# Designs tried in a protein design run: peptides against a protein of PDB entry 7BBL. Part 1

All scores and structures are predictions.

Target 1, 86 residues: chain A of PDB entry 7BBL
Amino acid sequence: IAQESLESQEQRARAALRERYLRSLLAMVGHQVSFTLHEGVRVAAHFGATDLDVANFYVSQLQTPIGVQAEALLRCSDIISYTFKP
Below, numbering starts at 1 at the first letter of every chain, in headers, positions and changes, except where a header shows other numbers.
Peptide ipSAE is a variant of ipSAE made for these designs: the mean of its two directions, with the distance scale d0 fixed at 1.0 Angstrom where the peptide's residues are scored. Compare it only between designs on the same protein; published cut-offs may not carry over.
A fold fails the geometry check if it doesn't show the stated peptide or something in it is severely misdrawn.

## One batch from the design tools (peptide; made by RFdiffusion4, then SolubleMPNN; aimed at target 1 E19 T50 D53; its pose is not in this set)

Design b1_p15_2_s2
Fold by OpenDDE base, seed 5:
Structure b1_p15_2_s2 (fold): chain B 86 residues (1-86), chain A 15 residues (1-15)
Amino acid sequence: as target 1 above (86 residues)
Amino acid sequence: MSFVERLEAELAALR
């Protein structure tokens, strides 16, 4: 029985991860999202949009330890994970 | 194209 190549398996895995990511973005539109950043920092913000290629998150009402920022840009590289309730 | 439309277009391309 022919087995799918390792390269093909990796391609499918990457595609699946991208799909899951995009679906999560679609689901979080208009919702408050909890972001886990580096060094245990957690912030909450209302999700607006992303730049899909540059990987920036455009958010509003960002709750930080020093106060609320009306509008903010979060770099994807700063984000470890996020959670939200659809 | 709106953000949502762009998401939907890319998702459609992956299916």
Scores: peptide ipSAE 0.590, ipTM 0.927, DockQ to the pose 0.799
OpenDDE base, seeds 1, 2, 3, 4: peptide ipSAE 0.587, 0.589, 0.584, 0.588; ipTM 0.926, 0.927, 0.926, 0.927

## One batch from the design tools (peptide; made by RFdiffusion4; aimed at target 1 R18 E19 L22)

Design b1_p25_1
Pose (drawn by RFdiffusion4):
Structure b1_p25_1 (pose): chain A 86 residues (1-86), chain P 25 residues (1-25)
Amino acid sequence: as target 1 above (86 residues)
Amino acid sequence: SAAIAALEAELSALEAEARARYEAH
């Protein structure tokens, strides 16, 4: 059989990377997720959802240095990193 | 792939529910 094209190989790679990423998002359901925001602020909340095109987070019980926000949307642009324990 | 489509459908349902609660709040 003819060799697989480089383009087809790159597409399979993107699919493999995407599938793993999606599984990692699903793994946050029912868990707390912590975030590192701008200014070095560290916060945490109960995971609700993320958008799939852009990594915006929908969370509840967001704990910040100044209080607790019952519902929150943390925009992708607000976030440097997020961390959770499976 | 079918596996990605299934994961995206499941996660999109969760996103719709979480977005609805956020907008209502």
Fold by OpenDDE base, seed 2:
Structure b1_p25_1 (fold): chain B 86 residues (1-86), chain A 25 residues (1-25)
Amino acid sequence: as target 1 above (86 residues)
Amino acid sequence: SAAIAALEAELSALEAEARARYEAH
């Protein structure tokens, strides 16, 4: 039985992480996502789509401390983390 | 290997689906 090289194992590990990310994006469709932004600000919005290259989030019904936006684009640089319930 | 090629093909399909959604907005 041939032992898989370390390089191949690392490649599979990276692929697994990418797959988890992509599947998470698809799973978020139609669900509300909670975003943690700078200065400890937390907002919630329904996920629409994201740019795979830049990780910008297109969302709807964005709930902020000052009101609700029907549609919004959250830039990668503004987001610290996010969570959702599948 | 065939296993890695299969993973890459799957990732390409997932990425295409996600990108299509973004472009539709």
Scores: peptide ipSAE 0.237, ipTM 0.762, DockQ to the pose 0.158
OpenDDE base, seeds 1, 3, 4, 5: peptide ipSAE 0.072, 0.227, 0.225, 0.235; ipTM 0.642, 0.761, 0.759, 0.767

## One batch from the design tools (peptide; made by RFdiffusion4, then SolubleMPNN; aimed at target 1 Q11; failed a check: too like the target's own chain; its pose is not in this set)

Design b1_p30_1_s1
Amino acid sequence: AEEQEQRALAAAAAALAAARAEGAARAAAA

## One batch from the design tools (peptide; aimed at target 1 Q11 L52)

Design b2_p12_6_s4 (made by RFdiffusion4, then SolubleMPNN; its pose is not in this set)
Fold by OpenDDE base, seed 2:
Structure b2_p12_6_s4 (fold): chain B 86 residues (1-86), chain A 12 residues (1-12)
Amino acid sequence: as target 1 above (86 residues)
Amino acid sequence: ALEAELAAARAV
C-alpha cells in the first residue's frame, strides 16, 4: 500500500484548514462576530468582507471598549480568533 | 494571521 508522504499529508491538512477558514468567512457575512484581539481586547462587529488577500476585515458597527465605529477595518494580523453564530 | 485561520478552522 503506497503511503502518502508526511509532506503531502501536511499539505492536504493545510488545504483543508484553509478551506474551512474561507467557508467560515462566507458564513459570517452579515452576522455579528466577536473578535479576540491582542492583550485580551474583545470587540464585536458585523462582518462585511475581506480584501482579496484576506489581509483586512471590513466590518460595521464595531463595538470597542471606548465606543462604536459605524465602519471599520480590522487587520487580520491583529485578530487572534473570532466566533459567531451561523 | 495564521492563528486566526487556525482558530476559525477549529471552530467550524
Scores: peptide ipSAE 0.025, ipTM 0.593, DockQ to the pose 0.068
OpenDDE base, seeds 1, 3, 4, 5: peptide ipSAE 0.023, 0.023, 0.023, 0.023; ipTM 0.583, 0.582, 0.588, 0.566; seed 1 fails the geometry check

Design b2_p12_7 (made by RFdiffusion4)
Amino acid sequence: LAELDAAAAAAL
Pose (drawn by RFdiffusion4):
Structure b2_p12_7 (pose): chain A 86 residues (1-86), chain P 12 residues (1-12)
Amino acid sequence: as target 1 above (86 residues)
Amino acid sequence: LAELDXXXXXXL
């Protein structure tokens, strides 16, 4: 058989990377997720959902240095990193 | 990729 084109190989790689990423998002359901925001602020909340095109987070019980926000949307642009324990 | 995204959206 003819060799697989480089383009086809790149597409399979994107699919493999995406599938793993999507599993990692699904793994946050039912867990707390912590975030590192701008200014070095560290917060945490109960995971609700993320958008799939842009990594915005929908969370509840967001704990911040100044209080607790019952529902929150943390925008992708607000976040440097997020961490959770499976 | 679209099918993966649709499946993940349905799971969520």

## One batch from the design tools (peptide; made by RFdiffusion4, then SolubleMPNN; aimed at target 1 E19 T50 D53; its pose is not in this set)

Design b2_p15_3_s4
Fold by OpenDDE base, seed 5:
Structure b2_p15_3_s4 (fold): chain B 86 residues (1-86), chain A 15 residues (1-15)
Amino acid sequence: as target 1 above (86 residues)
Amino acid sequence: SRHGPAALEAELAAL
């Protein structure tokens, strides 16, 4: 029985993770998203776009403790997690 | 480069 190569297995695993990630992004569209950043900082915003290399999140209506920013850029490296209500 | 929902859908379909 032919066995899938290790490289192919890893590729499929990466593809599966990418799929879940993309589905998550699409699911958040139109909903307010809560972003958990470093140092316990949490902000809320609406998803606009992202880089395909997962470098940045382009968001709107960014709500911070000091006010609301109409449009903002969140670096992916600053984001620990996000949650939203579908 | 900014990629919105349409681009994300396209990538998803291509997986």
Scores: peptide ipSAE 0.680, ipTM 0.939, DockQ to the pose 0.687
OpenDDE base, seeds 1, 2, 3, 4: peptide ipSAE 0.679, 0.679, 0.676, 0.680; ipTM 0.939, 0.939, 0.939, 0.939

## One batch from the design tools (peptide; made by RFdiffusion4, then SolubleMPNN; aimed at target 1 L22 A49 L52; its pose is not in this set)

Design b2_p16_6_s4
Fold by OpenDDE base, seed 5:
Structure b2_p16_6_s4 (fold): chain B 86 residues (1-86), chain A 16 residues (1-16)
Amino acid sequence: as target 1 above (86 residues)
Amino acid sequence: SRVEAFVAALEAELAR
């Protein structure tokens, strides 16, 4: 029985994670998302789109501690995690 | 629109 190399297994795992990520973005479109940012800051916004390469998040109605921003750009590097209800 | 273009790009990549 031929065994797939560790490198090939890792490649498949990365591909699966990429697909899972993309499908989560698709499910997120038009929904309010809760973002956890640095220093324990949590914001909510309606998800619009991302850059598939740079991974910027384009959102609307961003609820921040200092008010609501109608349109906003969140950098992936600023986001620790996010959650939403499909 | 931005959203429509994004969805189209997503679906295209997922169809590969």
Scores: peptide ipSAE 0.387, ipTM 0.865, DockQ to the pose 0.721
OpenDDE base, seeds 1, 2, 3, 4: peptide ipSAE 0.370, 0.386, 0.370, 0.385; ipTM 0.860, 0.864, 0.860, 0.865

## One batch from the design tools (peptide; made by RFdiffusion4; aimed at target 1 R14 A15 E19 L22; failed a check: too like the target's own chain)

Design b2_p26_3
Pose (drawn by RFdiffusion4):
Structure b2_p26_3 (pose): chain A 86 residues (1-86), chain P 26 residues (1-26)
Amino acid sequence: as target 1 above (86 residues)
Amino acid sequence: LEVQEAQARVAALEAELATLFAENRA
């Protein structure tokens, strides 16, 4: 059979990477997720959802240095990193 | 065919997560 084109290989790679990423998002359901925001602020909340095109987070019980926000949307642009324990 | 199958699995998983995450936001 003809060799697989480089383009087809790149597409399979993106699919493999995306599938793993999506599994990692699903794994946050029912868990707390911590975030590192701008200014070095560390916060945490109960995971609710992320958008799939852009990594915005929908969370509840967001704990910040100044209080607790019952519901929150942390925009992708607000976040440097997020961490959770499976 | 392998590329189409891989892309279909990713799309299916994205559709399932979109429904689940919408329900979580309700």

## One batch from the design tools (peptide; aimed at target 1 R18 L52)

Design b2_p28_3 (made by RFdiffusion4)
Pose (drawn by RFdiffusion4):
Structure b2_p28_3 (pose): chain A 86 residues (1-86), chain P 28 residues (1-28)
Amino acid sequence: as target 1 above (86 residues)
Amino acid sequence: SLAEAEARNAALEAELAALKAAYLAAAA
């Protein structure tokens, strides 16, 4: 059989990486998720959803240094990192 | 195979999209 093209190999790699990423997003359902935002602000909320094209987060009970926001959208551009415990 | 991996990715995306829709409906 002919060798697999480099392009086909790269496509399989993207599929493998994407599938793992998607599984990591699904794993946040029912969990709290903490975030590191601009200015070093650390917040947390109940995970609701993410967009799949851009990593915007839909969350509830967002706890910030100034209060609790019942529903919130944390935009991808607002976030440096997010952390959760499975 | 690549086709099997793409089908799994599509199923996961559909599940996540349904969960997002259900969440946004409940948050309205």

Design b2_p28_4 (made by RFdiffusion4)
Pose (drawn by RFdiffusion4):
Structure b2_p28_4 (pose): chain A 86 residues (1-86), chain P 28 residues (1-28)
Amino acid sequence: as target 1 above (86 residues)
Amino acid sequence: AALEAELAALEAELAALRAERKAEFEAM
């Protein structure tokens, strides 16, 4: 058989990377998720959902240095990193 | 003007790639 084109190989790689990423998002269901925001602020909340096109987070019981926000949307642009324990 | 047109083309490409990725995730 003809060799697989480089383009087809890159497509399979994107699919493999995206599938793993999606699994990781699904793994946050039912867990707390911590975030590192701008200014070095560290916060945490109960995971609700993420958008799939842009990594915006929908969370509840967001704990910040100044209080608890019952519901919150942390925009992708607000976030440097997020961390959770499976 | 040329740089503005190039920027608009790149923003459209980025939006299309994000939409494709979202559709692929939903199909999984």

Design b2_p28_4_s1 (made by RFdiffusion4, then SolubleMPNN; from b2_p28_4, 13 letters changed)
Fold by OpenDDE base, seed 4:
Structure b2_p28_4_s1 (fold): chain B 86 residues (1-86), chain A 28 residues (1-28)
Amino acid sequence: as target 1 above (86 residues)
Amino acid sequence: AAAAAAAAQRAAELAAQRAARAAEMRAL
């Protein structure tokens, strides 16, 4: 049994995680998403779209502790995690 | 483009304000 190289196993794991991520983006369209940002900041917004190249989330009705923003762009680098109900 | 940049800036400012407040509470 040729043990797949560690590199081949890591490549498959990265591909599976990427597929799961892309499926989550499709599933969140039109839903309210809760985003956890750095420093324990949590915001909720309606998901509009994401730019796969620039790694930005385009969202509407962004609920922040300071107020609601009608339209916003969240950088993926500022997002630790997100959750939504499919 | 300007609205998107302003939104990212406001999100960063909000994160920084919470970090500062959390640091103040730990220094107390």
Scores: peptide ipSAE 0.124, ipTM 0.606, DockQ to the pose 0.022
OpenDDE base, seeds 1, 2, 3, 5: peptide ipSAE 0.123, 0.119, 0.116, 0.115; ipTM 0.599, 0.602, 0.603, 0.580

Design b2_p28_4_s3 (made by RFdiffusion4, then SolubleMPNN; from b2_p28_4, 15 letters changed; failed a check: too like the target's own chain)
Amino acid sequence: AAAAAAAAAAAAAQRAQRAERAAEMRSL

## One batch from the design tools (peptide; made by RFdiffusion4, then SolubleMPNN; aimed at target 1 Q11; failed a check: too like the target's own chain; its pose is not in this set)

Design b2_p30_3_s1
Amino acid sequence: ESQEQRARAALRNRRLEAELEAVRAAFLAA

Design b2_p30_3_s4
Amino acid sequence: ESQEQRARAALRVRELEAELEAVRAAFLAA

